# Ledger of designs, part 9: peptides against a protein of PDB entry 1MQS

Target 1, 223 residues: chain A of PDB entry 1MQS
Amino acid sequence: ILKMLFLNKDLNNNDNITTITDDIFNQQEIIWKVLILDIKSTATISSVLRVNDLLKAGITVHSLIKQDRSPLPDVPAIYFVSPTKENIDIIVNDLKSDKYSEFYINFTSSLPRNLLEDLAQQVSITGKSDKIKQVYDQYLDFIVTEPELFSLEISNAYLTLNDPKTTEEEITGLCANIADGLFNTVLTINSIPIIRAAKGGPAEIIAEKLGTKLRDFVINTNS

## One batch from the design tools (peptide; made by RFdiffusion4, then SolubleMPNN)

Design b1_p9_4_s1 (from b1_p9_4, 6 letters changed)
Fold by OpenDDE base, seed 5:
Structure b1_p9_4_s1 (fold): chain B 223 residues (1-223), chain A 9 residues (1-9)
Amino acid sequence: as target 1 above (223 residues)
Amino acid sequence: MVELELFSL
């Protein structure tokens, strides 16, 4: 997250947030920027950073992507939002309207290829592609409540998995979503876990999906 | 090494 707030420059991750922000603040001119969030990313950010941390990172204003936001054409913007068509459309609209000077787009999870293509296409039509400085997948689709505890904040997951009326498709879909969330979480830990799951239930499905994702990721990153 | 154990409730 801090890396994102500093426009994805390399940071020494071994230090605490305060030390990192202080060091950067002291060493470099602070670049003031706007942080655009959605509901989910707001929860993520709030779980990790304090308002003062944002300020130290140069975030002058933070707003929800769906809120009416005042134009700040001379201020760079960091988007940290879910990879959805809606958010992409809003970002593109903000680009069209020159709402900000530069656009640093960070998605909370992996951006599907179709959405990336959509983003690219829409941006190209605007003729303002030069304002798009970065597009990253941050893989922060989770909330850190405690150092050893996190939540994917998937609504009604328990009910869905235990409701006899839930279809196999719905279960599979939910398991995929959970696996995606876990995958994103694992990537932030920068360690491939040993996955254990009880057999014969959703846990197994999730484990298999997650395992596949991790294997694919490792293969793709080593290639 | 991180271990991830999944439980279905």
Scores: peptide ipSAE 0.124, ipTM 0.810, DockQ to the pose 0.022
Fold by OpenDDE base, seed 4:
Structure b1_p9_4_s1 (fold): chain B 223 residues (1-223), chain A 9 residues (1-9)
Amino acid sequence: as target 1 above (223 residues)
Amino acid sequence: MVELELFSL
């Protein structure tokens, strides 16, 4: 998250958030930015950072992507939003209207290729592609409740997995979503875990899906 | 080394 707020520059400091923000705040000229969030990413940010942390990261204003936002054509914007068609359309509209000087787009999770292509196509049509400075998948589709605890905020997951009326397809779908969330979490930690799961239940399904995703990722990143 | 243990409740 901090890396994103500092325009995805490498942060070599492994200290706590406060120390990192203080060091950067003191050592570098602060570039003031607007932070554009959605409901989900707001929860994610709020779970990790305090208002003061945002300020120290150079966030002068933060707002929801769906809110009516005033143009700040001389201010760069960081988008941290879900990878949805709706959000892409809003970003493109903001681009068209010259709402901000620069656009640093960060998606909370992996952006599907079709949506990336859609974004690229729409941006191309505007003729303002030069204003798009970054597009990143941040893989932060989770909420950190405690240093060692996070939530994927999947509603009714327990009920769905344990209701005998739930179809296999529904279970499989949910397991896939959970695996995606775990995958994003793992990527954030930048460590490939050894996965252990009990056999014969949703845990196994999730483990298999997650394992596959991790293997595929490793293969694709090393190629 | 990180270990991820999955539990079904």
Scores: peptide ipSAE 0.124, ipTM 0.815, DockQ to the pose 0.023
Fold by OpenDDE base, seed 2:
Structure b1_p9_4_s1 (fold): chain B 223 residues (1-223), chain A 9 residues (1-9)
Amino acid sequence: as target 1 above (223 residues)
Amino acid sequence: MVELELFSL
């Protein structure tokens, strides 16, 4: 998250957010930016950072992507939003209207290929692709409630997994979603975990899916 | 080394 707020520049790895922000604030010129969030990313940011942390990262104003926002054509903007068609359309509209000087787009999770192509196409049509400085997938599809506790915020997961009326397809789908969330979480830890799961239930399904994702990721990153 | 244990409730 902090890396994103500093336009994905390399940061020194410190365990303390305050130390990181203080070091950067004291040692580097602050570039003031607007932070644009959605409901999900707002929760994510709020769970990890304090208002003072945002300020130290150079965030002057933060707003929801669906809110009416005043144009700030001389101010760079950081988008940190879900990878949805709706958000893409809003970003493109903001680009068309010269809402900000520069656009740093960060999606909370992986952007599907079809949406990436849609984004690229729409941006190309505007003729303002030069204003988009970067696009990243941040893989922050979870909420940190405590230092060693997080939630994927999947509604009715328990009910779905325990309802006898739930189809195998629905269970599999839910397990996939959970695995995706865990995968994103693992990526933030910067360590490949050893996965243990009880046999004969959803935990096993999730473990298998997650394991596959991690293996694929390792293979792709090493290639 | 991180360990991830999955439990079904």
Scores: peptide ipSAE 0.110, ipTM 0.804, DockQ to the pose 0.022
Fold by OpenDDE base, seed 1:
Structure b1_p9_4_s1 (fold): chain B 223 residues (1-223), chain A 9 residues (1-9)
Amino acid sequence: as target 1 above (223 residues)
Amino acid sequence: MVELELFSL
């Protein structure tokens, strides 16, 4: 997250958030930026960073992507939002209106190819592709509540998995969503875990899906 | 080495 706030530049210091922000704050002139979030990413940011951390990172204003936002044509913007068609359309509209000087786009999870192509196509039509400086997948679609505890914030997951009226398709779909969230979480840990799951239930389904995703990722990155 | 255990409650 901090790396994102500093425009995905390499941070040499592996120290805590406070030390990193203090060092950067003292060494260089702060580039003030606008941070644009959605509901999900707001929860993510709030769970990891304090208001003072945002200020030290040069975030002057933060807003929801769906809110009416005042134009700041001379200020760069960081988008940290879910990879959805709706958010892409809003970003493109902001680009068309020259709402900000530069656009640093960060998606909370993997951007599907079809959406990437849609983004690229819309941007090309605007003729303002030079204003888009970055497009990244940050893989941050979880909430950190404690140092050793996180949540995917999936509503009614327990009820859905334990309701006898829930269909197999619904269970499979939910398991896929959970596996996606776990996949993103694992990537932030920078270690491939050994996965253990009880047989004969949702845990097994999730484990299989997650295992497949991790194996595919390893193969593709070593390729 | 990280271990991930999945449980259904």
Scores: peptide ipSAE 0.094, ipTM 0.787, DockQ to the pose 0.022

Design b1_p9_4_s2 (from b1_p9_4, 8 letters changed)
Fold by OpenDDE base, seed 4:
Structure b1_p9_4_s2 (fold): chain B 223 residues (1-223), chain A 9 residues (1-9)
Amino acid sequence: as target 1 above (223 residues)
Amino acid sequence: MKKLELSYL
């Protein structure tokens, strides 16, 4: 998250958030930015950062993507939002209206190829592609409750997995969603875990899906 | 090496 707030520059400090922000704040000229969030990403940010941390990261204003926002044409914007068509359309509209000087787009999870293509197409039509400085998949679609605990904030997951009326398709879909969240978490911590799961249940399904995703990622990254 | 244990409640 901090890396994103600093425009995805490398942060070499393994220190706590406060130390990192203080060090960066003291060493570099602060670039003031607008932070645009959605409901999900707001929760993510709030789980990790304090208001003061945002200020130290140079965030002058933070707002929801769906709310009415005043133009700040001389201020760069960081978008940290879910990879949805709706959010893409809003970003493009903001681009069209010259709402900000620069656009640093960060999706909370992987942007599907079709949406990436849509984004690219819409941006190209605007003729303002030069304002798009970054597009990142941040893989931060989770809530950190404690240093060693996170939540995917999937509503009714337990109920869905345990309801005998739940279809196999629904279970599989939910397991895929959970696996995606875990995948994002693993990528965020930049460490591939050994996955253990009980056999014969949702845990196994999730483990298999996650394992596949991780293997595919490793293969693609090393290629 | 980190371990991820998936337990189903």
Scores: peptide ipSAE 0.054, ipTM 0.691, DockQ to the pose 0.022
Fold by OpenDDE base, seed 5:
Structure b1_p9_4_s2 (fold): chain B 223 residues (1-223), chain A 9 residues (1-9)
Amino acid sequence: as target 1 above (223 residues)
Amino acid sequence: MKKLELSYL
């Protein structure tokens, strides 16, 4: 998250970013910028950072993407939002209207190829592609409640998995969503865990899906 | 290496 707020610049290896210390924020030239969030990313940010931390990162204004926002044509914007068509359309509209000087787009999870292509196409039509400085997948679609505890904030997951009326397809779909969330979490932690799951239930399905995603990612990244 | 244990109640 902090890296994102500093425009994904390589924080010099020597900056022990290990502690969100005042020192880390003081060592970097603060670029004042706007942070654009959605409901999900707001929860994510709020779980990890305080308002003062945002200020130290140069975030002077934070707003919801769906909220009416005043143009700040001379101010760069960081978008940290869910990878949805709706959010893409809003970003493009903001681009068209020159709402900000520069656009640093960060998705909370992996942007599907089709949506990336859509974004690229729409941006190309605007003729303002130069204003889009970055597009990143941050893999931050989770809530940190405690240092070693996180939530995917998936509503009614337990009920859905235990409702006899739930179809296999719905269970599989939910398991896929959980696996995606876990995948994002693992990537954020930057450590591949040993996955253990009970056999014969949703946990196994999730473990298999997660394992596949991790393997695919590692292969694709090392290739 | 961290361990991720998936348990379903």
Scores: peptide ipSAE 0.054, ipTM 0.690, DockQ to the pose 0.022
Fold by OpenDDE base, seed 1:
Structure b1_p9_4_s2 (fold): chain B 223 residues (1-223), chain A 9 residues (1-9)
Amino acid sequence: as target 1 above (223 residues)
Amino acid sequence: MKKLELSYL
C-alpha cells in the first residue's frame, strides 16, 4: 500500500511504516496527491493505515470514486479501486473532464484482459493517454484485522457453504472467490505457502484452485 | 515457508 501511495517507487527501507513515512517526509519534497477509493479498497486501507500515514504519504484528499469530486486539474490522482467496468468508466470520464493532472491507476486485484482492453480502447479515444502514468494490479483484496489475521470480507460465506439448498455451482463459484482472495494475500505476504486442506469439501476445492493459481503465477513470472 | 491450513468449520 505505501509503495502505491508513493507512485510505486521502490522504498529502500524494510523498516516500520512510521520510519518509511518519516524518512520520505523529511528528505523529499512531498508530492501532494488525491486518493480515490471504492468501498472495498477503503476498508483495506483503513485496516492498515492511519490518517496521519496518508498525510505523510502526500495524500491531501481522499474520496470515494462514486462521490461527486471537485476538479483539481493541477493535482495528480491515485486510484485504488476494484477492477470493474463501472470503475473504469468513471476513471475514463474523469480523464475526459481533466479532473486531475495525472492518473495513477491501481486495481485491488488482477484486471481481466477484457477490461484492460476496454480501458485501453476508451483511453485511446480520449486522446489523453499521456495523462495515465501507471496501471497496476496491487493484489490487495483483503482486510487486516490484527497481526497474522486477515479477512476476505465475503458476506454469508459460512451460510452459503452450509445451506443444503446451495447448488454445486454456487459452492464452486464461492470457492473460486475465496481462492482469489487467498491468492492476493499470498502474493502480498511474498511467500508461497504449503497448502493443506481436508478432503471431500470446499476446503479441497479452494486448495486446488489456489494451488493452480500459484503454480501458474510462478511459471509466468519465471518465464 | 509458511503453512496455510484450510479447514471447513
Scores: peptide ipSAE 0.037, ipTM 0.640, DockQ to the pose 0.022
Fold by OpenDDE base, seed 2:
Structure b1_p9_4_s2 (fold): chain B 223 residues (1-223), chain A 9 residues (1-9)
Amino acid sequence: as target 1 above (223 residues)
Amino acid sequence: MKKLELSYL
């Protein structure tokens, strides 16, 4: 997250957020930026950072993407939002209106190819592609509750998996969503875990899906 | 190497 707030520049790995922000704040000229969030990413940011941390990272203001936001044509913007068609359309509209000076786009998870193509096409039509400075998949689709604990914030997961009325399709879909969240978490930690799961239940299904995703990722990254 | 244990309660 901090790396994103510093425009994805390399930061020295220190264990303490405060130390990182203080060091950067003291050593470099602060580039003031606007942070654009959605509901989901707001929860993610709030679970990890304090308001003071955002200020130290040069965030002047933060707003929801769906809110009516005043133009700040001389201020660069960091978008940290879900990879949805709706958010893409809003970003493109903001670009068309010259709402900000520069656009640093960060998606909370992987942007599907079709949406990437849509974004690229819409941006190209505006003739303002030069204002798009970055497009990143951040894989930050989880909530940190404690330093060693995270939540995917999937409501009623246990109930859904144990309800005899739940269809196999619904179970499979839910397991896929859980696997996606875990995948994003693993990528964020930047360490491939050994996966262990109990046999004969949802845990096994999730483990298999996650394992497949990780294998595919490793293959694609090493190629 | 980190371990991820998946348990279904």
Scores: peptide ipSAE 0.055, ipTM 0.671, DockQ to the pose 0.023

Design b1_p9_4_s3 (from b1_p9_4, 7 letters changed)
Fold by OpenDDE base, seed 3:
Structure b1_p9_4_s3 (fold): chain B 223 residues (1-223), chain A 9 residues (1-9)
Amino acid sequence: as target 1 above (223 residues)
Amino acid sequence: MKKLELHSL
């Protein structure tokens, strides 16, 4: 998250949020930015950062993507929003209207290729592709409630997994969703854990799916 | 090395 707020520059990972923000605040001229969020990302940001942290990161204003926002043509904008067609369309509209000077787009989770292509196509049509400086998947589709506890905010997961009426397909689908969330969490933490799961239940399914995702990722990043 | 333990209830 902090990396995103500093336009995805490399930050020293060993420091706490306060140290990082203080160091940057003290060492560099603050680039003031607008932060554009959605409901989901607002929850994510709020779980990790305080308002003062945002200020220290150079966030002068934060707003919801669906809110009416005043043009700030000389101010760069950071979008941190869900990878949806709706959000993409809004971003493109903001681009068309020259709402901000630069656009740093960060999606809360993986952007499907079709949506990326859609974004690219729409941006190309505007002729303002030069204003889009970054497009990132941040893999932050989870809420950090405490340093060692987080939630994927998957509704009715417990009920679904324990309802005898739930189909195998539904269970598998849910497990895949959970695995995706865990995968994103792992990537965010930048540490691959040893995965332990009890045999014969959803935990095993999730562990297997997560393991596969992690292995694939490691292979792809090392190649 | 972190450990992720998955528990089914």
Scores: peptide ipSAE 0.084, ipTM 0.781, DockQ to the pose 0.022
Fold by OpenDDE base, seed 1:
Structure b1_p9_4_s3 (fold): chain B 223 residues (1-223), chain A 9 residues (1-9)
Amino acid sequence: as target 1 above (223 residues)
Amino acid sequence: MKKLELHSL
């Protein structure tokens, strides 16, 4: 998250958030930026950073992507939002209107190829592709509640998995969503765990899906 | 190496 707030530049300090922000704040001129979030990413940011951290990172103002936002044509913007068609369309509209000087786009999870192509096509039509400075997948679709505890914030997961009326297709779909969230979490932690799950239930399905995703990722990264 | 244990509640 901090790396994103500093425009995905390499941070030389592996220290705590406070030390990193203090060092950067004291050593260089702050680039003031607007931070644009959605509901999910707001929860993610709030779980990890304090208001003072945002300020030290040069965030002058933050707002929701769906809010009516005032134009700041001389200020760069950081988008940290879910990879959806709706959000892409809003970003493109902001680009068309010259709402900000530069656009640093960060998606909370992996951007599907079809959406990337859509973004690229729409941006190309605007003739303002030079204002798009970055497009990143941050893999931050979880909430940190405690140092060793996180939540995927999937509503009614327990109810769905324990309702005898739930279909196999519904369970499989939910397990896929959980596996996606866990995958992103694992990548963020930068450590591939040994996965263990009880047999004969949703946990096994999740473990299999997650294992496949991790193996595929390792293969694709090393190729 | 960390261990991820998945449990149904």
Scores: peptide ipSAE 0.075, ipTM 0.762, DockQ to the pose 0.022
Fold by OpenDDE base, seed 5:
Structure b1_p9_4_s3 (fold): chain B 223 residues (1-223), chain A 9 residues (1-9)
Amino acid sequence: as target 1 above (223 residues)
Amino acid sequence: MKKLELHSL
């Protein structure tokens, strides 16, 4: 998250938030930025950072992507939002309207290729692609509530998995979503865990999906 | 290496 707030510059990850922000504050001129969030990313940010941390990172204003936002044409914007068509359309609209000077787009999870292509296409049509400075997947689709505890904030997951009316397709879909969240979490902590799951239930499905994703990622990253 | 244990309720 801090890396994102500093426009994805390399940060020393061994330091606490305060040390990092202080060091950067002391070493570099603070670039004031606006931070655009959605509901999910707001929860993520709030779980990890304090308002003062945002200020130290140069975030002068933070707002929800769906809220009416005043133009700040001379201020760079950091988007940290879910990779959805809706958010992409809003970002593109903001680009069209010159709402900000520069656009640093960070998605909370992996952006599907089709959406990336859509983003690229729409941006190209605007003729303002030069304002798009970065597009990153941050893989922060989770909330850290306590040390060693996090939540994917998937609504009604328990109910869905235990409702006898739930279809196999729905279960599989939910398991995939959970696996995606866990995958993002694993990537964020930059440590591949040993995965264990009880057999014969959703946990196994999730474990298999997660394992596959991790293996594929490792293979693709090492290639 | 951390261990991730998945449990279904």
Scores: peptide ipSAE 0.085, ipTM 0.781, DockQ to the pose 0.022
Fold by OpenDDE base, seed 2:
Structure b1_p9_4_s3 (fold): chain B 223 residues (1-223), chain A 9 residues (1-9)
Amino acid sequence: as target 1 above (223 residues)
Amino acid sequence: MKKLELHSL
């Protein structure tokens, strides 16, 4: 998250957010930016950062992507939003309107190829592609409640997995969603864990799916 | 190396 707020520049690996923000704030000229969020990313960022941390990172204003926002044509904008068609269309509209000086787009999770192509096509039509400075997948679709605890915020997961009326397809789908969330979490932590799961239940299904995703990722990144 | 343990509640 902090790296994103500093336009994905390399930061010194310190364990303390306050130390990082203080060091950067004291050593570098602050570039003031607008932060555009959606409901999901707002929850994510709020779980990790305080308002003071945002200020120290040079965030002047933060707003929801669906909120009516005043043009700030001389101010760079950081988007941190879900990879959806709706958000893409809004970003492109903001680009068309010259709402900000520069656009740093960060998706909370992986952007599907079809949506990436759509974004690229729409941006190209505007003739303002030079204003798009970055497009990143941040893989931050989880909530940090404690330093060693996070939540995927999947509603009724327990009920769904334990309801005898739930179909195998529904269970499989839910397990896939959980595995996706865990996958994104792992990528965010930048460390591949050893996965252990109890046999004979949803945990095993999730572990298998997650394991497959991680293996595929490692293969693709090392190729 | 980190360990991820999955438990079904």
Scores: peptide ipSAE 0.078, ipTM 0.774, DockQ to the pose 0.023

Design b1_p9_4_s4 (from b1_p9_4, 6 letters changed)
Fold by OpenDDE base, seed 1:
Structure b1_p9_4_s4 (fold): chain B 223 residues (1-223), chain A 9 residues (1-9)
Amino acid sequence: as target 1 above (223 residues)
Amino acid sequence: MKSLTLSYL
């Protein structure tokens, strides 16, 4: 998250900025920026950062993407939002209206190819592609409740998995969502775990899906 | 090496 707030610049060579120290903030020129969030990303940010931390990172104003926001044409903006068609359309509209000087777009999870193509197409039509400085997948679709505890914030997961009326398709879909959240968490921790799961239940399905995602990621990053 | 145990309660 801090790396994102500093425009994904290589903060000093230690990739493991695990500790918010005053030293991190003092070494960088403060560029004042606007932070645009959605409901999900707001919860993520709020779980790990305080308002004072945002200020130290140069965030002067933060707003929800769906809120009416005042134009600040001379101020760069950081978007940290879910990878949805709706959010893409809003970003493009903000671009068309010259709402900000520069656009640093960060998605909370992987942007599907079809949505990336849609974004690219819409941006090309505007003729303002030069204002988009970054597009990143941040893999930050979880909430940190304690230093060693996180939540995927999936409502009624336990109930859904234990309801005899739940269909196999619903269970499989939920397991996929859980695997996606775990995948994002693993990437954020930057350590690939050994996955252990009980056989014959949702845990196995999740483990298989997660394992596949991690293997695919490792193969694609080493190529 | 860290382990991730998926437990269904």
Scores: peptide ipSAE 0.080, ipTM 0.762, DockQ to the pose 0.022
Fold by OpenDDE base, seed 4:
Structure b1_p9_4_s4 (fold): chain B 223 residues (1-223), chain A 9 residues (1-9)
Amino acid sequence: as target 1 above (223 residues)
Amino acid sequence: MKSLTLSYL
């Protein structure tokens, strides 16, 4: 998250978060930015950062993407939002209206290719592609409740997985969502774990899906 | 090496 707030610059400091923030704040000219969030990403950020941390990162204003926002044409904007068509359309509209000087787009999870193509197409039509400075998949589609605990915030997951009335399709779909969330988490911590799961249940399904995603990712990043 | 254990209750 902090890396994103600093426009995805490499923060080479292996130091504690507090030391990193202090050093970054002291050594770098603070670039004031607007932070645009959705409901989900708001929860994510709020789970990790305090308002003061945002200010230290140069976030002067933060707003919801669906809210009416005043134009700040001389101020760069960081978007940290879900990879949805709706959010893309809003971003493009903001671009069209010259709402901000620069656009640093960060999706909470992987943006599907079709949506990326849509974004690219819409941006190209505006003739303002130069204002789009970054498009990143941040893989931050989870809530950190404690330093060693996170939640995917999937409602009724336990009930769905344990209800005998739940269809195989529903279970499979839910397992896919869980695997996606875990995938994002794994990528965020930049450490590929050994995955262990009990056989014959949702855990195995999730493990397989997650394993596949991780393998595919490793293959694609090493090529 | 970190281990991720998926446990279903």
Scores: peptide ipSAE 0.084, ipTM 0.773, DockQ to the pose 0.022
Fold by OpenDDE base, seed 2:
Structure b1_p9_4_s4 (fold): chain B 223 residues (1-223), chain A 9 residues (1-9)
Amino acid sequence: as target 1 above (223 residues)
Amino acid sequence: MKSLTLSYL
């Protein structure tokens, strides 16, 4: 989330993970931005960040995507919203109306190909594609309900893993999504766990994916 | 050091 709030720039923090949260805000140049959320992403952000954290990240205003928002044509906007047709249409409308100077689009989960194509098509028609600076699938759809409990809020995960009609691709995709959610959670908690998983099932797949992500992260952070 | 155990129920 913090990385997203800093426009997904690499946070070259050579410092220990424990000091990263305070150091990120102190070391990075603050660019003032608008944060556009939906109901789901609001819950996600609110579960892991405080209002003061948003301010430290340069968020001057935050609003819901469906709310009437005043134009701020000289201010960059971060969208952090669900990958839906409705949200895409609103973003495109905001683009058409020059509501913001720049658009940094972050979806809470993977944007389906058909919706990506729709977004691309609509944006191309506007002639304002240059204002869209980023489009990311963040896989940040988890909620921390308690200090020691969180949910990834992945719908039908059990059904997908147990339905004999589910393809290997779908299972792999789901496992990747879970691993991403866990990865993001680990980063939010700022503590790298020892991963344990049973062999021969989805847990192993997830563990491998998560382990790879964590190793890559550690390597990139120490480099 | 925290442990993350992945279990499929």
Scores: peptide ipSAE 0.082, ipTM 0.758, DockQ to the pose 0.021
Fold by OpenDDE base, seed 3:
Structure b1_p9_4_s4 (fold): chain B 223 residues (1-223), chain A 9 residues (1-9)
Amino acid sequence: as target 1 above (223 residues)
Amino acid sequence: MKSLTLSYL
């Protein structure tokens, strides 16, 4: 998250982790930015950062993407939002209206190819692609409740898995969503775990999906 | 190496 707020610049790793945060905030020139969130990403950021941390990162104003926002044509904007068609359309509309000087787009999870193509197409039509400085998948679609505890905030997961009327398609879809959330969490921790699951249930399905995603990711990053 | 145990409660 902090890296994102500093426009994904490489923070020199040479100093001990604990002193780095205070020193980074004190030594780097603060670039003032607007932070645009949705409901989900607001919960994510609020779980790990305080308002003072946002200020130290150069966030002048934060707002919801669906709110009416005043134009700040001389101020760069960081979007940290869910990868949805609705959010893409709003970003493109903001681009069309020259709402900000620069656009740093960060999705909370992986943007599907079809939506990436849609974004690219819409941006190309505007003729303002030069204002799009970054597009990143941040893999931060979870809430940290405690240092050793997190939540994927998937509604009705328990009910869906325990309702005998739930279809196989609904179960597999839910398991895929859970696997995606776990995948994002693993990537954020930057440590690939050994996955253990009980056989013959949703846990096994999730483990298999997660294992596949991690293997595919390792192959694609080492190529 | 860290382990992730998936349990269905």
Scores: peptide ipSAE 0.085, ipTM 0.775, DockQ to the pose 0.022

